# Peptides against a protein of PDB entry 7PB4: the designs that were tried, part 131

Target 1, 105 residues: chain A of PDB entry 7PB4
Amino acid sequence: KMLNIKEYKEKLLSTLGEFLEDHFPLPDRSVKKKKKNIQESSVNLITLHEMLEILINRLFDVPHDPYVKISDSFWPPYVELLLRNGIALRHPEDPTRIRLEAFHQ
Target 2, 218 residues: chain B of PDB entry 7PB4
Amino acid sequence: DALQMAVGYFEKGPIKASQNKDKTLEKHLKTVENVAWKNGLASEEIDILLNIALSGKFGNAVNTRILKCMIPATVISEDSVVKAVSWLCVGKCSGSTKVLFYRWLVAMFDFIDRKEQINLLYGFFFASLQDDALCPYVCHLLYLLTKKENVKPFRVRKLLDLQAKMGMQPHLQALLSLYKFFAPALISVSLPVRKKIYFKNSENLWKTALLAVKQRNR

## One batch from the design tools (peptide; made by RFdiffusion4, then SolubleMPNN)

Design b2_p10_3_s1 (from b2_p10_3, 7 letters changed)
Fold by OpenDDE base, seed 3:
Structure b2_p10_3_s1 (fold): chain B 105 residues (1-105), chain C 218 residues (1-218), chain A 10 residues (1-10)
Amino acid sequence: as target 1 above (105 residues)
Amino acid sequence: as target 2 above (218 residues)
Amino acid sequence: MTLRLLIESL
């Protein structure tokens, strides 16, 4: 059972990676725009792949509380994309928490 | 006012109990259309109505009419566009609505307040090149969005593959020429020196309205 | 293929 879950997780992440590379290529992390002065906390945004990986990992690692807190690293358009596509759900009592939708129920 | 009532109707949806649902819908739709074409819409009104038009809440005919009247008074919020693009992924809108949206996005491009987040959606737009109905308009959008950092080897390959499949389309040639400008080493193919960039439907449905918007904001 | 369809197919 555990081996099958790990293999499934790896296959899912790999397949998602390939799809996202084709359709949602990783923004070059390298745009450290050295804008000098303003302490704009350069929140390093994570990729859509990384966001999905976090959600998938949480679902497998903590199935009784599969919710992830939305951080500033979560690009709002990607959060909205996941929610609107029914890939993720908001926590009913805490809109700052999201989980991966269980498509196999 | 009448516009706020109309926007509120679309936002809340039709009240189930009204026998005259169609007449009420038509009245509110005409109100939005009249204001949009005469004066343009506020950014907040566009945010609400654009979201509704792409959400699949109403039928295709209504969504098409709403989308056709998404004419700004001044600016369109980038956030509204990002939200709209998220709805395109849900698949609740028709193919014709998607085409109309890309036409709208190209037509209204200069009225969008910021481009930073839209530029991050470059990959999503690029993926839509595979749709033959969208391809001409997506090429035009990508031509407006493309920066040097967007020109990657895999995208060059995809564009060349599309050219092999579709032939030497003017819109695809325009985009490839821009890619070659930014990254000449990635495109060894001699592109015909077309002095004139041609995109289909450069005369958009909003030409007259956009001229009026530009005149009001000068 | 949509991202949702991809996830659902896995």
Scores: peptide ipSAE 0.044, ipTM 0.631, DockQ to the pose 0.233
Fold by OpenDDE base, seed 1:
Structure b2_p10_3_s1 (fold): chain B 105 residues (1-105), chain C 218 residues (1-218), chain A 10 residues (1-10)
Amino acid sequence: as target 1 above (105 residues)
Amino acid sequence: as target 2 above (218 residues)
Amino acid sequence: MTLRLLIESL
């Protein structure tokens, strides 16, 4: 049972990976204009794929509290995308926490 | 410079100790407005002020006034637009501010220096079509951004579903017509041949200012 | 396929 869930998860994530990269890529921050002094907060943003992986993992690992705290690595457009498409839900009492929508329940 | 002081005020925020916070705020806001409408703003000034307007740092009235005066002297950085879209998604700005932003984005589209990163946001803009208040302006934006590679079967389906829900809207019809142009095989429905494409508020708030910008940069 | 449908199909 657990192996099948892991394999299913991996297959899911693999299938999503190319689609998400093609249609919802991160903005290329690589324009390192060498202006030295402004501490642009180098927050490493995660991909939409990685975000979904985190949400899926949390759902499987902690099904009774499947919520993930939105970190600074979560690109706000991705969070909004997931919420607007009903892929994720905000915690009713804590808007800083989101979960994957349980499509299989 | 008065403008630099005004921008610096908005960036750093109000100094707590000033008894006349509102008067100081109004003074700086008027300075920004006056320069923006007369000469336009530098790309760096727009970068700072646009983020401030969308961050929720100030009240909706102030944010609206700032956003209304985001008039470029020459160009707008695409990076500023990408950051702005991020702020919109944080949800600290009002719905009216979001609408105004999309109106601004459409109005200022030709003044954005590059479109590569904005094109990467296509999916996010497309997802905003479901917002009834944004839909007319998002359709216009998508009409400007859409390339053949963006026309996918799932997006066609979503547009048709949206049309079924909202009825035949001129802005949606315009976008569908463009989709049909790029991928006629994906759109079996007959679209009425409208000789003119009409988007809501073709007369934008910035018409006079944009004419002046174009004249200065010629 | 919508992102939702894709996720739902998974």
Scores: peptide ipSAE 0.119, ipTM 0.842, DockQ to the pose 0.317; fails the geometry check
Fold by OpenDDE base, seed 5:
Structure b2_p10_3_s1 (fold): chain B 105 residues (1-105), chain C 218 residues (1-218), chain A 10 residues (1-10)
Amino acid sequence: as target 1 above (105 residues)
Amino acid sequence: as target 2 above (218 residues)
Amino acid sequence: MTLRLLIESL
């Protein structure tokens, strides 16, 4: 049973990888305009794939508290995309935490 | 100059010690408004002020006024738009501000220096079609952005489902017609042959200003 | 939710 869940998870993530890269890529922030002063926090943004992987892992590893804290590495458009499409839900008491929606088969 | 002081005020925020915070804020707003409508703003000024307007740093009335005066002298940086979309998704701005932003984005579309990164945001804009208040303006934006490679079966299905739900809206029909143009095999439904595409006149708020910008850059 | 539904929801 656990093996089937892991295999399903890996297959899900692998299949989503190309699609997410093609349709929801990160913006190229490499336009480092030289001007030093705007503390645009050089926060390394994670891909949508990595974000989903984190959410899926949390659901499987900690099913009783499947919520992940939104970090600065979470690109806001990705968070909004997941929430708007019902892929993720905010914690009812803490809007800084999100979980993967329980997708009924 | 007065504009730099005004921009600096909005960037740094109100200094705690000023007894007359509201008068100072209004003075700086009027300065930005006057310069923007008369001469337009530099790309750097738009970058700063646009992010401020969408960050939720100030109240909705102030944010609305700032956003309404985001008129370029020459160009708008694509990076400013990408950052703005990010702020929009944080949800610290009102629904009316979101609508105003999309109207602004459509109106100012030709003044954005590059489109490569904006085109990468296609999926995010498409996801906003489900918002009834945004849908007319998002359809217009997508009409400007859509390339053949963006026309996918799943997006066609979403548009048809949306049409089934909302009816045959002019803005949705315009976008579907473009999709059919790029991928006729994906859209078997007969679309009414509309000779004219009708979007809401989002640019009306800036019509006079945009004419002035075009005249200065000729 | 099938992978397809997830993809189609995006």
Scores: peptide ipSAE 0.047, ipTM 0.838, DockQ to the pose 0.110
Fold by OpenDDE base, seed 2:
Structure b2_p10_3_s1 (fold): chain B 105 residues (1-105), chain C 218 residues (1-218), chain A 10 residues (1-10)
Amino acid sequence: as target 1 above (105 residues)
Amino acid sequence: as target 2 above (218 residues)
Amino acid sequence: MTLRLLIESL
C-alpha cells in the first residue's frame, strides 16, 4: 500500500512537472542585477513543482500535522494559486501554515 | 523635490512621533496625485508606489488613491507589474483594490515597456477568472495577452464551464471568440457573431491622463 | 480547479 502511494506520488509529480513549468513558470528576475542599492534579499524562489512536492511529502511524513510553514522561498502567486484552486488549505489558527487538501473528500 | 519627499514618506512610512500624521499623509498624497495627473510618474516612482499600494502598509482609502494615480510619464516597468501581482497574492489588499489593479493593468497595458514576463503570468491571471468580481477585467487582460500557445484544451474547458456557471457574459464571449480564432478545432460551440467586442470600460478612470501621456510621448 | 482537475487535465 505505501509503495503504491509513493509510486503514485512520484508519477504524479513527474507528470505535473512539465505542465507546471510550461504554464506556471517563475518570472525571470534577471533584470534586478543592475540596481545595487535595494537590499532585496536574493531569496531563491522554489518552483511550483517543488512547493507541491514539499506539501505532498509533509502529508505523507506527518499525516497528523500535514502543515508546512510558508517561507520566503514560497512565491506568493503560487501560494494563492494552490489555495484558490483548493489544492491547499491554510491552517485555521495560523495563516502562515498551509497543507495539501485531502482529495478524497 | 516635493515628489521625492512624498515618495520617500510612503516608502519609509510615517514617523511614529508626529502628532499630525494624517495631515502629513494627505500633503504627500496630494503631491503625488498632482504630479501624476499633470506630468505622469517616472517608472521608478511607479515601482515604489504601486508596491506600497498593494502591500497593505496603508489603509484601503490611501491605497486606492495611490493606485488611481499610477500614471506613467513614459513607461511602466514590467518588473513593477510582476511585483505588484506578487503583492496582490499576499492577500493584504482589499477585493476592491484587486479589481482596481486589474482595471489599471488593462488601462495601462500599452505603456508597459515589455510583455515577456507578464506573459509568463498568463496562468495566474487565468486562474483568477473564477473570482466573479475580477472576471470581467481578467477576461479583458487575457484578451490582450492571449497568444496561440496559450490556447489549451484545459483552458477551453474551464472557460466553457465558467460560461455554463455564469451565463453568456460579453467578456467571456470575447475571450472565447479569441480562443476560437487561434484554435477553432478546440471550440465546437457556435459563438454568436458579435460585430463588436465589449469589455467594461476599465480605462475610463484614466481616459484624460492616458490621452495626455500619449500626447507627451509622440 | 482542484489538483484533481489539474491532474485530470494533464
Scores: peptide ipSAE 0.056, ipTM 0.843, DockQ to the pose 0.195; fails the geometry check

Design b2_p10_3_s2 (from b2_p10_3, 6 letters changed)
Fold by OpenDDE base, seed 3:
Structure b2_p10_3_s2 (fold): chain B 105 residues (1-105), chain C 218 residues (1-218), chain A 10 residues (1-10)
Amino acid sequence: as target 1 above (105 residues)
Amino acid sequence: as target 2 above (218 residues)
Amino acid sequence: MELRLLVESL
């Protein structure tokens, strides 16, 4: 059972990875504006693939609390994409937490 | 100057202690509006104010007024647009603000300095086609952005499904015609040969301002 | 929708 779940997870992530990279790439934030010390929070954004991996891992590792806290590394368009497509759900009491929708159960 | 003070007010937010918060807000808003419509705004000013308008920091009425005066003096930074799209996805702005933003984005498209990063947002814009209020404007935006590499079988299917649901909308037909141009094998449906693609341009809130910007930059 | 279909097809 565990091996099948792991293999399924890996297959899911691999298949999604190519699609997500092709259709939903991260914007290149490398516009080095030289001058003003606007503390643009140097938070590295994660890929949509990495975000999904985190959500999937949380669902499998902690099924009783499958929610992940939205960090600054979560690009808002990705969060919205997952929510709008019913791939993720917000926690009913804490909008800063999201989980993968249980369509994989 | 008065504009810098106004932009600074919106950036820093209202000082809690001011008894006349509304009067101060209105004063600064009018300053921004006056400069924007007369001379346009610098790219840096648009960057700041556009983010403020979409962040939910102020009420919908204020956000709408700010967004309406996002008129460039010369160019709009692509980075500002990318950041703006991010704010739209945070969900702190109203539906009307989202519509206004897409209208603005279409209207100001030629004044955006680069398109490379905006083109990467193609999938996000395409996902917004399902919103009936956004669909006409998103179709127009996609018409401006679409390259051959964006025309995929799944997107063709989605557009045809939307056409089945919404009927033969002019904006959707325009986008489908472009898709057929790039990938004729993916679209078996006979599209009416429309000699002129008409997006609802008649309601461009910025028509006069855009003419002035073009004249200043010639 | 398509991401969901993709995820569901997986």
Scores: peptide ipSAE 0.050, ipTM 0.812, DockQ to the pose 0.255; fails the geometry check
Fold by OpenDDE base, seed 4:
Structure b2_p10_3_s2 (fold): chain B 105 residues (1-105), chain C 218 residues (1-218), chain A 10 residues (1-10)
Amino acid sequence: as target 1 above (105 residues)
Amino acid sequence: as target 2 above (218 residues)
Amino acid sequence: MELRLLVESL
């Protein structure tokens, strides 16, 4: 069972990698550091691929609490994309937490 | 100056201790509106105020008024648009604000300094076609953004599915016609030959202001 | 929808 899950994970991530890179790339924050003090917190955004990997790992590692807390590294359009397409669900009591949908089981 | 004070007020937020919060808010809002409609706003001012309008920091009425006066003096930064799209997805703005933003984005499209990063958001905009309220404006935006490289079989299928669901909408037909132009082999369906492309008039709110901006930058 | 279909096809 665990081997099949790992293989499925790797297959899913490999297949999605090219697709996500081509169709949902991160915007290049050309943060030209013009010196104006807008502390745009240089939070490094993660790729959609990395976000999915985190969600998949959480589901496998902690199946009884498969929710991941949305961090500042989570680009909001990616979160919305996952939710809108039914790939992820928000926690019913904590909107800052999301999990993969059960179709990944 | 009065504009800097007004922008600073919106950026820092209302100080809790002010007895006349509503009067102060209205004063600063009117200052922004007056300058925006007369002279336009600098790219930096639009960057700040656009984020504020979409962040949910203020009420919907205030956010709507701010968004309506996002008129550039010269250009809008592409980065401001990318950040704005991010705020739309946080879910703190109303549906009406989202519609207004897409109308604004279409109306101001030519004033955005660069399109490279906006083009990277193509997939995200395309996903928003499923929202019935946004669909007409998103079709118009996609019509402006679509390149040959964006025309993929799965997107063609999605557009045809949408057409089957909602009928032969003028905005959807316009986008499909463009897709057929770039990739005729992917669209076997005969599209009606339309002499005129019709989108909802998103520019009506800013028509006079945009003419003035174009005249100042000539 | 496309992303979901892709995920579901795996």
Scores: peptide ipSAE 0.051, ipTM 0.823, DockQ to the pose 0.276; fails the geometry check
Fold by OpenDDE base, seed 1:
Structure b2_p10_3_s2 (fold): chain B 105 residues (1-105), chain C 218 residues (1-218), chain A 10 residues (1-10)
Amino acid sequence: as target 1 above (105 residues)
Amino acid sequence: as target 2 above (218 residues)
Amino acid sequence: MELRLLVESL
């Protein structure tokens, strides 16, 4: 049972990977303009694929509390995209937490 | 410089000790407005103020006034637009501010220095078509951004579904016509040949200001 | 919706 879930997860993520990279890439922050002094906290943003992986993992690992806290690594447009498309849901009491919509429950 | 002081005020926030916070705010806001409409703002000033307007740091009235005076002296940085879109998604700005932002983005589109990163946001903008308040302006934006590679079967279906739901809207028809131009095989529906593409609010709030900017940069 | 359908089809 666990192996089938892992395989399913991997297959899901692999199938989504190309689509997400093509249609929803991260903006290239690579314009390291060497403005020396301002410590812009370079928060490393994760890909939409990685975000979905986190959400899927949480759903499988902790099904009774499948919510993930939105971190600074979560690009806000991705969060909004997931919510608007019904892929994710906000926690009813804590808008800083989101879960994958359980399409299979 | 009065403008630098005003921008600094908005960036750093009000110094706690000022008894007349509202008068100080109004003074600085008027300074920004006056400079913006007269000369335009530098890209750095727009970067700072645009983020402030969308961050929810100030009230909706202030945010609206700031956003209305986001008039470039020369160019707008693409990075500022990307950051702004991020702020829109944080949900701290009002729906009216979001609408105003998209109106601004369409109006200022030609003044954005680069389009590479904005083009990467195509999917995000496309997803915003479902918002009835944003839809007319998003269609206009997408009309400006759409390349052949963006025209996919699933997006065609989505546009047709939206048309079925909302009716034959001029802005949707304009975008569909562009899609049909790039990929005629994907759109079997006969679109009325409209001689003129009409997007809502072609007379933007910035018409006079934009003319002045174009004249200064010629 | 498409992404949802894709996720749902998975």
Scores: peptide ipSAE 0.052, ipTM 0.821, DockQ to the pose 0.344; fails the geometry check
Fold by OpenDDE base, seed 5:
Structure b2_p10_3_s2 (fold): chain B 105 residues (1-105), chain C 218 residues (1-218), chain A 10 residues (1-10)
Amino acid sequence: as target 1 above (105 residues)
Amino acid sequence: as target 2 above (218 residues)
Amino acid sequence: MELRLLVESL
């Protein structure tokens, strides 16, 4: 049973990889380092694929608390995309935490 | 420069010590409004002020006024638009601000210096079609952005489903017509031949300002 | 949820 879940996870992530890259790529941070002091925190944004992987892993590793804290590496459009499409759900008491929902239906 | 002082005020936020915070805010807001409508704003000023308007730093009334005066002197940076879309997704702005932003984006589309990164946001804009308040404006934006490569079977299905739910809306028909143009095999349904594409609520709040910008840049 | 539905929702 566990092997089938891992295999399914890997297959899911593999299949989604190309699609997500093609249709939901990260914007090229042409951060022209113009010297001005706006600490735009050079936070390295993760891909949508990586974000989903984190959410899936949390669901499988900690099924009783499947929530992931939104970090600065989470690009807001990705978070909104997942929430809007019912793929993810915000924690009812902590809006900074999200869980994967799509696999529960 | 009065404009620089005003922009700096919004960027740094209100200095705690001013007893008359509201008067100071109004003064700076009027300065930005006056310059924007008279001369337009520099790309750097738009970058700063647009982000402020969408970040939720100020109240909805202030944000709305700032967004309404995001009129370029020459061009808008694509990077400003990408950042703005990110702020919209953070959810700190009102629904009315989101609508206003999409109206602004459509109105200012030709003044954006590049479209490469905006085109990469196609999927995010498409996902916003399900918002009834945004749908008319998003359809218009997608009409401007859509390339043959964007026309996929799953998006066609989503548009047809949306049409089934909402009826034959003019803005949706316009987008479907464009999709059929690029990929006729994906849309077997006969679309009404409309001589003119009408996007409902296309009233450009910036029509007069944009005419002035075009005249200055000639 | 089928992979297809996930892909179509994105």
Scores: peptide ipSAE 0.042, ipTM 0.820, DockQ to the pose 0.111

